# Ledger of designs, part 65: peptides against a protein of PDB entry 7BBL

Target 1, 86 residues: chain A of PDB entry 7BBL
Amino acid sequence: IAQESLESQEQRARAALRERYLRSLLAMVGHQVSFTLHEGVRVAAHFGATDLDVANFYVSQLQTPIGVQAEALLRCSDIISYTFKP

## One batch from the design tools (peptide; made by RFdiffusion4, then SolubleMPNN)

Design b2_p18_7_s1 (from b2_p18_7 with A7R A11E T15A)
Fold by OpenDDE base, seed 3:
Structure b2_p18_7_s1 (fold): chain B 86 residues (1-86), chain A 18 residues (1-18)
Amino acid sequence: as target 1 above (86 residues)
Amino acid sequence: SAAERVRALEEEYRAVTA
């Protein structure tokens, strides 16, 4: 009986996560996204684009506690999590 | 394959955000 190696199983798992991420990005295009940043700060902005290698988010109409920024860049290191309605 | 699906998704994303 043939059995898949542990390394092969891990590769499939990583591929599944990558696919999930990419599908979420596609669903995010043209929608407002809610971001949870450090120190409990939460902001909302319209999704523009990202870098597929470095999860930098280029957004517009960023709603922050101190006002709205027309254009902004959110680096991966600044983001804890995000949600959106597809 | 999984790898092919990933590549296709990346290409689709680049096209949508071009």
Scores: peptide ipSAE 0.548, ipTM 0.921, DockQ to the pose 0.813
Fold by OpenDDE base, seed 2:
Structure b2_p18_7_s1 (fold): chain B 86 residues (1-86), chain A 18 residues (1-18)
Amino acid sequence: as target 1 above (86 residues)
Amino acid sequence: SAAERVRALEEEYRAVTA
């Protein structure tokens, strides 16, 4: 019986994860996103775009504990997690 | 295929965020 190789299975798994990520990004467009950053800092911002390879978040109306930034860049390394309502 | 879907999604994303 023919069987898919382990390498092929892993490739499909990676593709599935990438697809899931991209669909989440598409769902995020035009919505406010809540980010959890380091040291327990939580912010909210309107999603603009990301770099598809690096996942930098370009956002607007960033609500921080000390004020609002009209535009901002959040690096992937700064983000612990995020949530949004599609 | 999965690869084709990924490419299509990336193209769609570039279009909507342009």
Scores: peptide ipSAE 0.550, ipTM 0.921, DockQ to the pose 0.892
Fold by OpenDDE base, seed 4:
Structure b2_p18_7_s1 (fold): chain B 86 residues (1-86), chain A 18 residues (1-18)
Amino acid sequence: as target 1 above (86 residues)
Amino acid sequence: SAAERVRALEEEYRAVTA
């Protein structure tokens, strides 16, 4: 029987992750998202948009420990994890 | 294909966030 190459399997895996990510972004539009940042900092904000190549999150009404920011940019490298309810 | 789905999703995202 035919056996898929390791490279092909990796390509499928990457494509699957990318698809899952994009579907999540679509579901996030217009919703509040909770972000877990470094040092245990947790913030919540309304999702605005993100660039598809760098994955910077442009959000509004960012609730931080020191107050609320009307607009903010969260870099993917600053984010440990995030959750949202579609 | 997976690649086609990805491209379609990206276009959809651009459309809804335009």
Scores: peptide ipSAE 0.550, ipTM 0.921, DockQ to the pose 0.793
Fold by OpenDDE base, seed 1:
Structure b2_p18_7_s1 (fold): chain B 86 residues (1-86), chain A 18 residues (1-18)
Amino acid sequence: as target 1 above (86 residues)
Amino acid sequence: SAAERVRALEEEYRAVTA
């Protein structure tokens, strides 16, 4: 049995992660998402869309400790994790 | 293939968020 090259294995791994990401985005459409940001800040917002290449999150009704923002842009670099109810 | 699935998902996403 021929062993798959390391490069090929890495490509498959990246593809799997990309697929999971895309499926999660599709599942998030129309739902509220909870984001964990830096410094332990947690916010919730309705998912709008993302840039598939940049991964910026365009959201609405962003609930912050200070108040609610009608629309907002969350940079992927500012997001530690997120969760939502499908 | 994995690449094909990814492309299909991207196209689907573009369609639902257009």
Scores: peptide ipSAE 0.551, ipTM 0.921, DockQ to the pose 0.790

Design b2_p18_7_s2 (from b2_p18_7 with E4A A7E A11R T15E)
Fold by OpenDDE base, seed 4:
Parts: sequence; C-alpha cells; structure tokens
Structure b2_p18_7_s2 (fold): chain B 86 residues (1-86), chain A 18 residues (1-18)
Amino acid sequence: as target 1 above (86 residues)
Amino acid sequence: SAAARVEALEREYREVTA
C-alpha cells in the first residue's frame, strides 16, 4: 500500500488547521467575542475582521476595564485566547 | 482538495468582510 510522506502529512495537517481557523473567523463575523489578554485582562468586542496573514483583529465596541472603545485593533500577539458563540 | 478549500474560504472571508 502507498504511504503518504511525512512532508505531505504535515502539509495536510497545516491545511486542516488553516481551514478550521478560517471557518471560525467566518462564524465570528458580526458576533461578540471575549478575549483573554495578558496580565489577566479580559475584554469583549464585536468582531469585524482580521488580517489573514498577520491576524490583527479589527473590532468594535471594545469593552475594557477602563472603558468602551468604539473601534480598536487587537494584535494576535496580545491575545492569549478567545471565545464566542456562533 | 484541502488547499482548494482553504483558498475558497479565504476568498469567502474577503468577500464577507469587504
């Protein structure tokens, strides 16, 4: 039987993760997302868009500990995790 | 293919968020 190369397996794995990510983004559009940032900071905002390569999150109505920001940019590097309801 | 699905999703995303 034919066996897929390790390189091919890794390529499929990367593609699967990318697909999962993209489907999540599509499901997030227009919905409120809760972000966990560094230093225990948690914020909520309505998802607008993100850069497909850099993954900068453009959001609106960002609820922060010090107030609400109408529009904001969250860098992926600042985000520990996030949750949302599709 | 997986690659084709990824490309389609990226295109869809760009269209939805444009």
Scores: peptide ipSAE 0.575, ipTM 0.925, DockQ to the pose 0.883
Fold by OpenDDE base, seed 2:
Structure b2_p18_7_s2 (fold): chain B 86 residues (1-86), chain A 18 residues (1-18)
Amino acid sequence: as target 1 above (86 residues)
Amino acid sequence: SAAARVEALEREYREVTA
């Protein structure tokens, strides 16, 4: 019986994860996102775009504990988690 | 294919965020 190789199976798995990520990004466009950062800091911002390779978040109207930034860049390394409503 | 879907999604993303 013909069977897909392990390498091919892993490739499909990686592709599935990438597809899931990209679909989540598309769902995020035009929505406010809530980010959990280090030291318990939580912020909210309107999603602009990301770097598809590095996953930097380019956002607007960033609501921080001390004020609002019109535009901001959140690096992937700064982010613990995030949520949004599609 | 899976690869084709990924490429299409990346293209779509670049277009909607341009």
Scores: peptide ipSAE 0.574, ipTM 0.925, DockQ to the pose 0.941
Fold by OpenDDE base, seed 3:
Structure b2_p18_7_s2 (fold): chain B 86 residues (1-86), chain A 18 residues (1-18)
Amino acid sequence: as target 1 above (86 residues)
Amino acid sequence: SAAARVEALEREYREVTA
């Protein structure tokens, strides 16, 4: 009986996660995203684009506690989590 | 294959955000 190796199973798992991420990015295009940042700060902005290798978010109409920024860059290191309505 | 699907998704993303 043929059995898939552990390494092969892990490769499939990693591919599944990558696919899930990419599909979420595609669904995010043109929508407002809510970001949870450090120190309990939460902001909302319209998604523009990201780098596929480094999760930097280029956004517009960033709503912050001190006002709205027309254009902004949110680095991966600044973000704890994010949600959006596809 | 899974790899092919990933590459296709990345290409699609680059096209929609170009």
Scores: peptide ipSAE 0.572, ipTM 0.925, DockQ to the pose 0.833
Fold by OpenDDE base, seed 1:
Structure b2_p18_7_s2 (fold): chain B 86 residues (1-86), chain A 18 residues (1-18)
Amino acid sequence: as target 1 above (86 residues)
Amino acid sequence: SAAARVEALEREYREVTA
């Protein structure tokens, strides 16, 4: 039995994560997403699009503690986690 | 293949968000 190389295994793992991410993005299209940002800040916004490579989130109707922004950009580095209702 | 699936998903995403 041929033993798959460690590099190959890691590649498959990365591919699996990438696929999972992409499927999540597709599921988010047209839905509101809740983001958890730094310092415990939580916001909600309608998903617009994202960079497939950088993962910047382009959103609309961003609800923040101090108001609503019609359009906004959430950098991946600013996002701790997010959740949404498919 | 895994790579093919990823590319297909990326293509689909670009299509639905374009």
Scores: peptide ipSAE 0.574, ipTM 0.925, DockQ to the pose 0.802

Design b2_p18_7_s3 (from b2_p18_7 with A7R A11E T15R)
Fold by OpenDDE base, seed 5:
Formats: C-alpha cells, sequence, structure tokens
Structure b2_p18_7_s3 (fold): chain B 86 residues (1-86), chain A 18 residues (1-18)
C-alpha cells in the first residue's frame, strides 16, 4: 500500500495545529482574555483582534497592575500563556 | 481538506474582526 511522504505528514500536522489555533481565535473574539506575562504579571483584557501572520494581540480595557488601558497592543513574545472562557 | 478548512477559517476571522 502506498504511503504519503514524511513531508506530507508534517504538512498535515502543521495544518491541524493551524486549524486549532484559528478556531481558538474565533472563540476568543468578543471575550475577555487573561494573559500571563513575564515576572508573574497577569493582566486581563477584551480581545479585539490579532494579526494572522504576526500574532500580536490588539485588546481593549486592559487591566494591568498599575491601571486600566482603554486600548493596547500585546506582543506575542511578551506572553507566556493565556486563557479565556468561550 | 485541512488546507481548505484553514483558508475558510482565516477568511471568517478577517470578516468578524473587520
Amino acid sequence: as target 1 above (86 residues)
Amino acid sequence: SAAERVRALEEEYRRVTA
């Protein structure tokens, strides 16, 4: 029986992960997200959008330790993890 | 296919976040 190449298998795996990511983004729209940043800093904000190529998060009502920002940009590189309730 | 689903999801995302 013929088998697909290793490269093809890897492509399918990457596509599956991409699909999972995109579905998560869609579920995130309009919801508050909790972000864990460096040095144990935790913030919460309403998700606005993210670039599909560069996953920077454009958010609103960002609750930080020093106050609330109406609008803000969170770089993906600054984020350790995030959670949200669909 | 997976590729088709990805494209559709990206298009949907662009639409709802526009």
Scores: peptide ipSAE 0.562, ipTM 0.926, DockQ to the pose 0.882
Fold by OpenDDE base, seed 3:
Structure b2_p18_7_s3 (fold): chain B 86 residues (1-86), chain A 18 residues (1-18)
Amino acid sequence: as target 1 above (86 residues)
Amino acid sequence: SAAERVRALEEEYRRVTA
């Protein structure tokens, strides 16, 4: 029985993760998202857009521990995870 | 294919966020 190569399996896995990410972004459009940042900091904001290449998040009404920012940019490197209600 | 699905999703995202 023919078996898929390891490289091919890895390519499929990467493609699956990319697809999952993109579908999540599409679901986030127009919704408030909760972000978990470093040191356990959690913020919430309305999703605006992202750079598909860099994965920066452009958001509005960012609720932080020290106040609310009308607009902000969250770097993907600062984000540990995020959740939202589709 | 997976690659085609990814491309389609990216195009859709560009449309809805434009």
Scores: peptide ipSAE 0.563, ipTM 0.926, DockQ to the pose 0.791
Fold by OpenDDE base, seed 1:
Structure b2_p18_7_s3 (fold): chain B 86 residues (1-86), chain A 18 residues (1-18)
Amino acid sequence: as target 1 above (86 residues)
Amino acid sequence: SAAERVRALEEEYRRVTA
């Protein structure tokens, strides 16, 4: 069996990650998502949409430790991880 | 292909979030 080039392997890996991300986004539509931010801060919000290029999260009913924000933008750089129930 | 699947998913996402 011919050996696949390293570049080709990396391309497949990147494509797989992109596909997983997109499927995750599709599953998030209409659901509340829990975000882990820096310094252990955790927030929850209803998923609206993302910028596919920048990966910013547009959300509603953002629950923070000090209150609820009707609409908000969460920058990808502010997010460590997120979870949701499909 | 993987690229085709990605493009299809992006298009679907644009539709459902429009």
Scores: peptide ipSAE 0.563, ipTM 0.926, DockQ to the pose 0.832
Fold by OpenDDE base, seed 4:
Structure b2_p18_7_s3 (fold): chain B 86 residues (1-86), chain A 18 residues (1-18)
Amino acid sequence: as target 1 above (86 residues)
Amino acid sequence: SAAERVRALEEEYRRVTA
């Protein structure tokens, strides 16, 4: 039985990750997300949209340690991790 | 296919966030 090439396996793996990411984005719409940023900073905000190419997060009602920002942009490079309840 | 699903999901996202 012929086996799938390594390149093909890697291609499928990347596609699977992309699919899971997109499904998570769809699930985030209309929900509050908790972000863990650098230097131990944790913030929460309502999900607005993302740049599918860069994975930037456009959010609203961002709760920062100092106060609330009506609108904000969180770059993927600024985010350590994030969680939300679908 | 996986590629088709990805494209469909991207289109759905654009529609929902438009």
Scores: peptide ipSAE 0.558, ipTM 0.925, DockQ to the pose 0.806

Design b2_p18_7_s4 (from b2_p18_7 with E4A A7R A11E T15R)
Fold by OpenDDE base, seed 1:
Parts: sequence; structure tokens; C-alpha cells
Structure b2_p18_7_s4 (fold): chain B 86 residues (1-86), chain A 18 residues (1-18)
Amino acid sequence: as target 1 above (86 residues)
Amino acid sequence: SAAARVRALEEEYRRVTA
């Protein structure tokens, strides 16, 4: 059996990650998402959309420790992780 | 293909979030 090239393996891995990411985005549409930010800060918001290239999260009803923001943008670089209930 | 699946998912996402 011929061994797949390293470049091909890496390409498949990247494609798999991209696919899982996109599927998760689709699943988040219309749901509230919990985001873990830096320094352990946790917020919740209704998912609106993302920039597929930049991965900015456009959300609504963002619940923060000091109040609720009707509309907000969360940069991917500010997000440690996120969870949601499908 | 993997690339085709990705493209399809991106198109679907654009449609549902338009």
C-alpha cells in the first residue's frame, strides 16, 4: 500500500478541522452559546453569525458580569472555548 | 471530496445566515 504524502495528510487534517468547524457553526445558529474568554471570564450570547474568513462572532444579548449588550462582536483571538446546547 | 464538502458547508452557512 502506497504511503500518502505528508502534505496530503496535512491537507486532509486541515479539511477535517474546517468541516467540523463549519458544522458546529451551523448547529449554533439560533442558539445561545457560552464563551470562555481570557482570565476565566465566561459570557453567554445568542449566536448570530461569523465571518468565515476572520472568524469573528456576531452575537446578540451578550450577558456579561456587568450587564447585557444587545449586539456585540467577539474576536476569535479573545475566545478560549465555547459550548452550546444543540 | 473533502474540499467539496467544505464548499458545500460554507454555501449552506451563507444561506442560513443571510
Scores: peptide ipSAE 0.576, ipTM 0.928, DockQ to the pose 0.801
Fold by OpenDDE base, seed 3:
Structure b2_p18_7_s4 (fold): chain B 86 residues (1-86), chain A 18 residues (1-18)
Amino acid sequence: as target 1 above (86 residues)
Amino acid sequence: SAAARVRALEEEYRRVTA
C-alpha cells in the first residue's frame, strides 16, 4: 500500500487553510466586521477590501473607543482576531 | 485540485472587489 509523505500531508493542510481564508474574505465583502486588536481594544468597521498577499484590511466607518474614523487601514500585525455575520 | 480551487477563489475575490 502507498503512503502519503509527511510533506504532502502538510501541503494539503496549508492549502486547506488558504482556501478557508479566501472563502471567509468573500463572505466578508459588504459586511460590518468586529476586530480585536492589541491591549484588549475592540473596534467595528465596514469591510472594503484586503491585500491577498499582505492581508491589509481597508475599512470604513471604523468605530473606536474615541470616535468614528471615516476610512482606515488595519494591518495584519495589528489584528488578533475578527468576527462577522455573513 | 486544491491549488486550482485556491486560484479560482483569488480570481473571484479580485473580480468582486474591483
Scores: peptide ipSAE 0.571, ipTM 0.927, DockQ to the pose 0.767
Fold by OpenDDE base, seed 5:
Structure b2_p18_7_s4 (fold): chain B 86 residues (1-86), chain A 18 residues (1-18)
Amino acid sequence: as target 1 above (86 residues)
Amino acid sequence: SAAARVRALEEEYRRVTA
């Protein structure tokens, strides 16, 4: 019985995660997303786009504790978690 | 294949966010 190499198994695992990520992005397009940032700060914004490799979030109508920003860039390093309704 | 699906999804994403 032939056994898949460890490298091949790892590649399949990475591909599966990448596919899940991409499908999540597609589901997010055109929707409002709620972001949890550091120190308990929570914001909401309309999803615009991300870089497929860098994963910065380009958003609009960002609702922050001090007001609304028409356009904004959120770095993944600043994001603890996010949720959205597909 | 998994790789092909990933490529297709990336292309779709680029299209809808262009």
Scores: peptide ipSAE 0.574, ipTM 0.928, DockQ to the pose 0.920
Fold by OpenDDE base, seed 4:
Structure b2_p18_7_s4 (fold): chain B 86 residues (1-86), chain A 18 residues (1-18)
Amino acid sequence: as target 1 above (86 residues)
Amino acid sequence: SAAARVRALEEEYRRVTA
């Protein structure tokens, strides 16, 4: 019985995760996203776009504890998690 | 293929967010 190599399995797994991510981005377009940042800070914003290479999030109407920012950039390194409703 | 799907999705995303 032929078995797929570990390297091939890992490659497929990475591709699957990338596909899932991209499909999520597509579903996110035009929707509000809730981000959980460090120190328990939670913000909400309208999704604008991302940098597919760096995965920065460009958003609008960012609701923060100290006010609303019309435009903002959220780096993935600053984000613990995010949720949205397609 | 998975790679082809990924490329297609990236292109789709670029078009939608352009």
Scores: peptide ipSAE 0.572, ipTM 0.927, DockQ to the pose 0.805

Design b2_p18_8_s1 (from b2_p18_8, 5 letters changed)
Fold by OpenDDE base, seed 3:
Structure b2_p18_8_s1 (fold): chain B 86 residues (1-86), chain A 18 residues (1-18)
Amino acid sequence: as target 1 above (86 residues)
Amino acid sequence: THEMAEDQAILDAALAAR
């Protein structure tokens, strides 16, 4: 049995992580999501939409330390992590 | 696989939330 190459194993692992990411975007539709941003900033917002090519999150009711924004655009590059309840 | 079962659970949760 030819052992799968290390490169092929890494490719499968990357594909799996990408699939999980895309599935998480489907799961968060209509839910409140907690985002962790740079410098330890945490915000919560209702997920509206994303553009996978532009790498932006379109959100509503963005709760920030200084108040609530009715609508906002979050850049994926500014997001460290997110959590939500499906 | 364990991973494919987790991915299916995420899809099932997303479908139930619609």
Scores: peptide ipSAE 0.020, ipTM 0.527, DockQ to the pose 0.041
Fold by OpenDDE base, seed 1:
Structure b2_p18_8_s1 (fold): chain B 86 residues (1-86), chain A 18 residues (1-18)
Amino acid sequence: as target 1 above (86 residues)
Amino acid sequence: THEMAEDQAILDAALAAR
């Protein structure tokens, strides 16, 4: 059995993490998600969709410290982490 | 690959939910 190279093992690990991420996006649809943004800002919103390159999150009922936005666009680069209950 | 096709289907579903 040829030993799989370290690079191949890392590639499989990255692919598995990517798949897990994409599956999380599917599971988020229609759910309330808590987003952690920069500087410790936390917001909650209903997840709608992403764009084709997963660069943007389209959300509704975005609860911010200043008020509620009916619809909003969150850039993936602005999001540190998120959590939800599927 | 089968995995790439699954990943694309997940992306398409995440996009179509808009």
Scores: peptide ipSAE 0.022, ipTM 0.525, DockQ to the pose 0.049
Fold by OpenDDE base, seed 2:
Structure b2_p18_8_s1 (fold): chain B 86 residues (1-86), chain A 18 residues (1-18)
Amino acid sequence: as target 1 above (86 residues)
Amino acid sequence: THEMAEDQAILDAALAAR
């Protein structure tokens, strides 16, 4: 049994993580998502879509500590983590 | 590759939901 090279194993692991991430975006559509941002800020919003390079999240009903925005753009670089219920 | 085409289809579906 030819052992797969370490590089090939890492490539498959990265591909599997990328696919899992993209599938998570589909699963988020229309759901309320809790986002953790920098400085301990937590917001909740309904997920709408991303752009082609998945650099931005287009969201609605963004609940912030200072009020609600009907529509907003969240940059992926501003997001530390997120969670949602399928 | 088959996987890259699947990833693109997933991305296109996520974009089309806008």
Scores: peptide ipSAE 0.022, ipTM 0.527, DockQ to the pose 0.049
Fold by OpenDDE base, seed 4:
Structure b2_p18_8_s1 (fold): chain B 86 residues (1-86), chain A 18 residues (1-18)
Amino acid sequence: as target 1 above (86 residues)
Amino acid sequence: THEMAEDQAILDAALAAR
């Protein structure tokens, strides 16, 4: 059995992570998501959509420490992590 | 690619679920 190259293993790992990510986005639709941002800021919002090319999250009812924003755009670069209940 | 078509199908399903 030819041992798979390290490069091929990394390619499969990247593909699997990407698929998992996209499936997570599908599972988020219509759900409230908790986002962890930089500086320990945590917000919750209803997931509306994402634009993977622009790397943005379109959300509604964004709960921030200073109030609720009806609609907001979160840049993926501002997001450290997120959690939701499917 | 096949993978890109699968990715697009996931995105289309996410859009349809809104």
Scores: peptide ipSAE 0.020, ipTM 0.519, DockQ to the pose 0.044

Design b2_p18_8_s2 (from b2_p18_8, 6 letters changed)
Fold by OpenDDE base, seed 2:
Structure b2_p18_8_s2 (fold): chain B 86 residues (1-86), chain A 18 residues (1-18)
Amino acid sequence: as target 1 above (86 residues)
Amino acid sequence: THQMAEDQAILDAARAAR
């Protein structure tokens, strides 16, 4: 039995994690998501979509410490973590 | 590859759902 190379195993693991991430984005569509930003700032918003390279999140009803924005753009680089209920 | 085509379809669906 030819054992798969370590590099091939790592490539499959990266691909599986990427697919899981993208499927999670689909599962978020139309749901309220809680985002943790820098400096401990937490916001909640309804997830709409991403752009072509998943660099930005288009959201609605963004609840911030200073008020609610009807529509907003969140950069993925500004997000430390997020959670949602499917 | 099959995986890349599936990932692109997922990304296109996530964009079209806006």
Scores: peptide ipSAE 0.047, ipTM 0.597, DockQ to the pose 0.050
Fold by OpenDDE base, seed 4:
Structure b2_p18_8_s2 (fold): chain B 86 residues (1-86), chain A 18 residues (1-18)
Amino acid sequence: as target 1 above (86 residues)
Amino acid sequence: THQMAEDQAILDAARAAR
């Protein structure tokens, strides 16, 4: 039985993580999500959508320490982590 | 791109599983 190469195993792991991530994005649509940003900033917003390359998060009712933004765009690169209740 | 088409197929499959 030929053992799968380490590279092939890593490729499969990356694909599985990507699928899980995309499924999580679908699951969070319309839900309030807590985002952890840089510098210890935490915000909450209703998730609307992403763009086609999942580079940006389109959100509504963004709760920030200084007020609420009705509509906002969060760059994926600015997000350290997020949590939501499915 | 190929990746975007694959990602869309994953999202469509995830919708169908709801």
Scores: peptide ipSAE 0.042, ipTM 0.588, DockQ to the pose 0.049
Fold by OpenDDE base, seed 1:
Formats: structure tokens, C-alpha cells, sequence
Structure b2_p18_8_s2 (fold): chain B 86 residues (1-86), chain A 18 residues (1-18)
């Protein structure tokens, strides 16, 4: 039995996780998303889109501890995790 | 690859839905 190399298995696993991530971005469009940021900061916003390299999140109605921003840009590197109801 | 083309289509759709 030709066993697939460990490298090929890891590549398939990374590809599957990437696809799942990208599909989650589509699923959250127009929904309110809760974002966990660094230093325990949590914000909520309506997800609009990302750029082509998924470096930035374009959001609306961003609820922050100091008020609501109508339009905002979140850097992907600032986000630890997110949750939403599809 | 087929996977890269699918990933790009997902990204393009996520951007176009704005």
C-alpha cells in the first residue's frame, strides 16, 4: 500500500483548514460577528468583506468599549478568534 | 491547482458580497 507521505498529509490538512476558513468568511457576510482581540478586548461588528489576501476585515457597526464606529477596518493579525450565528 | 482556483473563487465571492 503506497502510504502517502507525512508532508502530503500535512499539506491536505492545511488545505482543508484553509478552505473551511474561507467558507466561514462567506458564511459571516452581513452577520454580526463577535471578535476576540488581544488584551482580552472583545468587539462585535457586522462583517462586510476581506481583501484578497485576507489581511484585513472590512466591518460595519463596530461596537467597542468607547463607542460604535459606522465603518472600520480590523487587521487579521489583531484577531485571536471570532464567533457568529449563521 | 483545482484547490487554489476554488480558494480564489471563495475570496472573490467574499469580496464581491460587500
Amino acid sequence: as target 1 above (86 residues)
Amino acid sequence: THQMAEDQAILDAARAAR
Scores: peptide ipSAE 0.047, ipTM 0.592, DockQ to the pose 0.049
Fold by OpenDDE base, seed 3:
Structure b2_p18_8_s2 (fold): chain B 86 residues (1-86), chain A 18 residues (1-18)
Amino acid sequence: as target 1 above (86 residues)
Amino acid sequence: THQMAEDQAILDAARAAR
């Protein structure tokens, strides 16, 4: 039985995580999403759209510790994690 | 198998939200 190489196993794991990520972007459309940013900052916003190539999140009603922004752009590099209820 | 079933559930939820 030819064992699959470690590199091939890691490639399949990365591909599965990427697919799950892309599917989560489809699922969050029109929903309120809770984002965890750097330094423990947590915000909530309505998801509008994403640019898959630039990895930007276009959001509305961004709830921040200092108030609500009607529209905002979040960079994927600024986001540690997010959660939503589909 | 488990991941494919989870991915299908995400797609079904995304379709229901449209």
Scores: peptide ipSAE 0.022, ipTM 0.576, DockQ to the pose 0.040

Design b2_p18_8_s3 (from b2_p18_8, 9 letters changed)
Fold by OpenDDE base, seed 3:
Structure b2_p18_8_s3 (fold): chain B 86 residues (1-86), chain A 18 residues (1-18)
Amino acid sequence: as target 1 above (86 residues)
Amino acid sequence: TFEMSEVQAILDAWQASR
């Protein structure tokens, strides 16, 4: 049985990662996303848009420990992780 | 759940492959 080349396997893996990321962005539209920031700070906001070069998140209705902000920008350097329910 | 380090790795690999 012919075995798939290592290069082909790597290409498929890269494609799968890209697809997972892009599909997640589409799935976040209209949903609240929970962001974990530095020092255990957690915020929630509705996803608006992101940059494909740098994972900056443009969000709305940002719930912070000190109140709700109508619109905000969360930078890569601010975020440790994020999660949402599809 | 997505870790930003994972996302950044995806983006870096994406840019590097272009």
Scores: peptide ipSAE 0.517, ipTM 0.873, DockQ to the pose 0.712
Fold by OpenDDE base, seed 4:
Structure b2_p18_8_s3 (fold): chain B 86 residues (1-86), chain A 18 residues (1-18)
Amino acid sequence: as target 1 above (86 residues)
Amino acid sequence: TFEMSEVQAILDAWQASR
């Protein structure tokens, strides 16, 4: 039985992740997202939009350690990870 | 949960494929 090459498996895995990411963008609309930033800073905000070039996140009601910001831009370079409940 | 490093990797690959 011919097995798929490792390279092909990696390609499929990357495609699957891409699809999951794109679908998650739709699911995130209007929902609160938890962002883990550098130096252990964690914030929560409602997802607004993102760009597919740099993955900047335009969010609202950003809850920071020092207060709530109505509108904010979270740059990909600021973010380690993010999670949300659909 | 998404790791930004993983997201950036797929975005970079996407841009490269265009």
Scores: peptide ipSAE 0.514, ipTM 0.873, DockQ to the pose 0.531
Fold by OpenDDE base, seed 1:
Structure b2_p18_8_s3 (fold): chain B 86 residues (1-86), chain A 18 residues (1-18)
Amino acid sequence: as target 1 above (86 residues)
Amino acid sequence: TFEMSEVQAILDAWQASR
């Protein structure tokens, strides 16, 4: 049985996660993304870009309970999760 | 769906590998 070293397996896992993340960003461009924020707040916005050093999201047409913000920055510290429907 | 904690872990691992 051919077995990779633990280090090799971990390296592949990291690479796979990185690829999945990057591909998701590309797929999200121009599409509406649903963000779950703290206290159960959910907002929707069109994805624009992220900072690759800090997972902040630059978005447009941010739908909030009180209206639509044309452009906004969602800080990573404010986001619990996000989902995209292609 | 992505959890932000998962995203942060990806970014941290990425930076550590550079």
Scores: peptide ipSAE 0.496, ipTM 0.868, DockQ to the pose 0.679
Fold by OpenDDE base, seed 2:
Structure b2_p18_8_s3 (fold): chain B 86 residues (1-86), chain A 18 residues (1-18)
Amino acid sequence: as target 1 above (86 residues)
Amino acid sequence: TFEMSEVQAILDAWQASR
């Protein structure tokens, strides 16, 4: 039985990961996202936009332990993980 | 849920392929 080459499998895996990321961005538009930052700090904000090269998150209504910012920039280096409810 | 390290790896691989 014929099998797909390892290189072809890896290429498909890369494409799948890219698609998953892009679809997640589309799904986040206008939704609140929960971000886990360093040292256990957790914030929530509405997703606005991102740049595709650095993954900076432009957000609104950022809820932090010290208050709410109308607009903010969360850099990739600031974030450990994030989750959202579509 | 997404780990930022995974996201960054995806972006880096994307940049490398272009």
Scores: peptide ipSAE 0.457, ipTM 0.854, DockQ to the pose 0.705

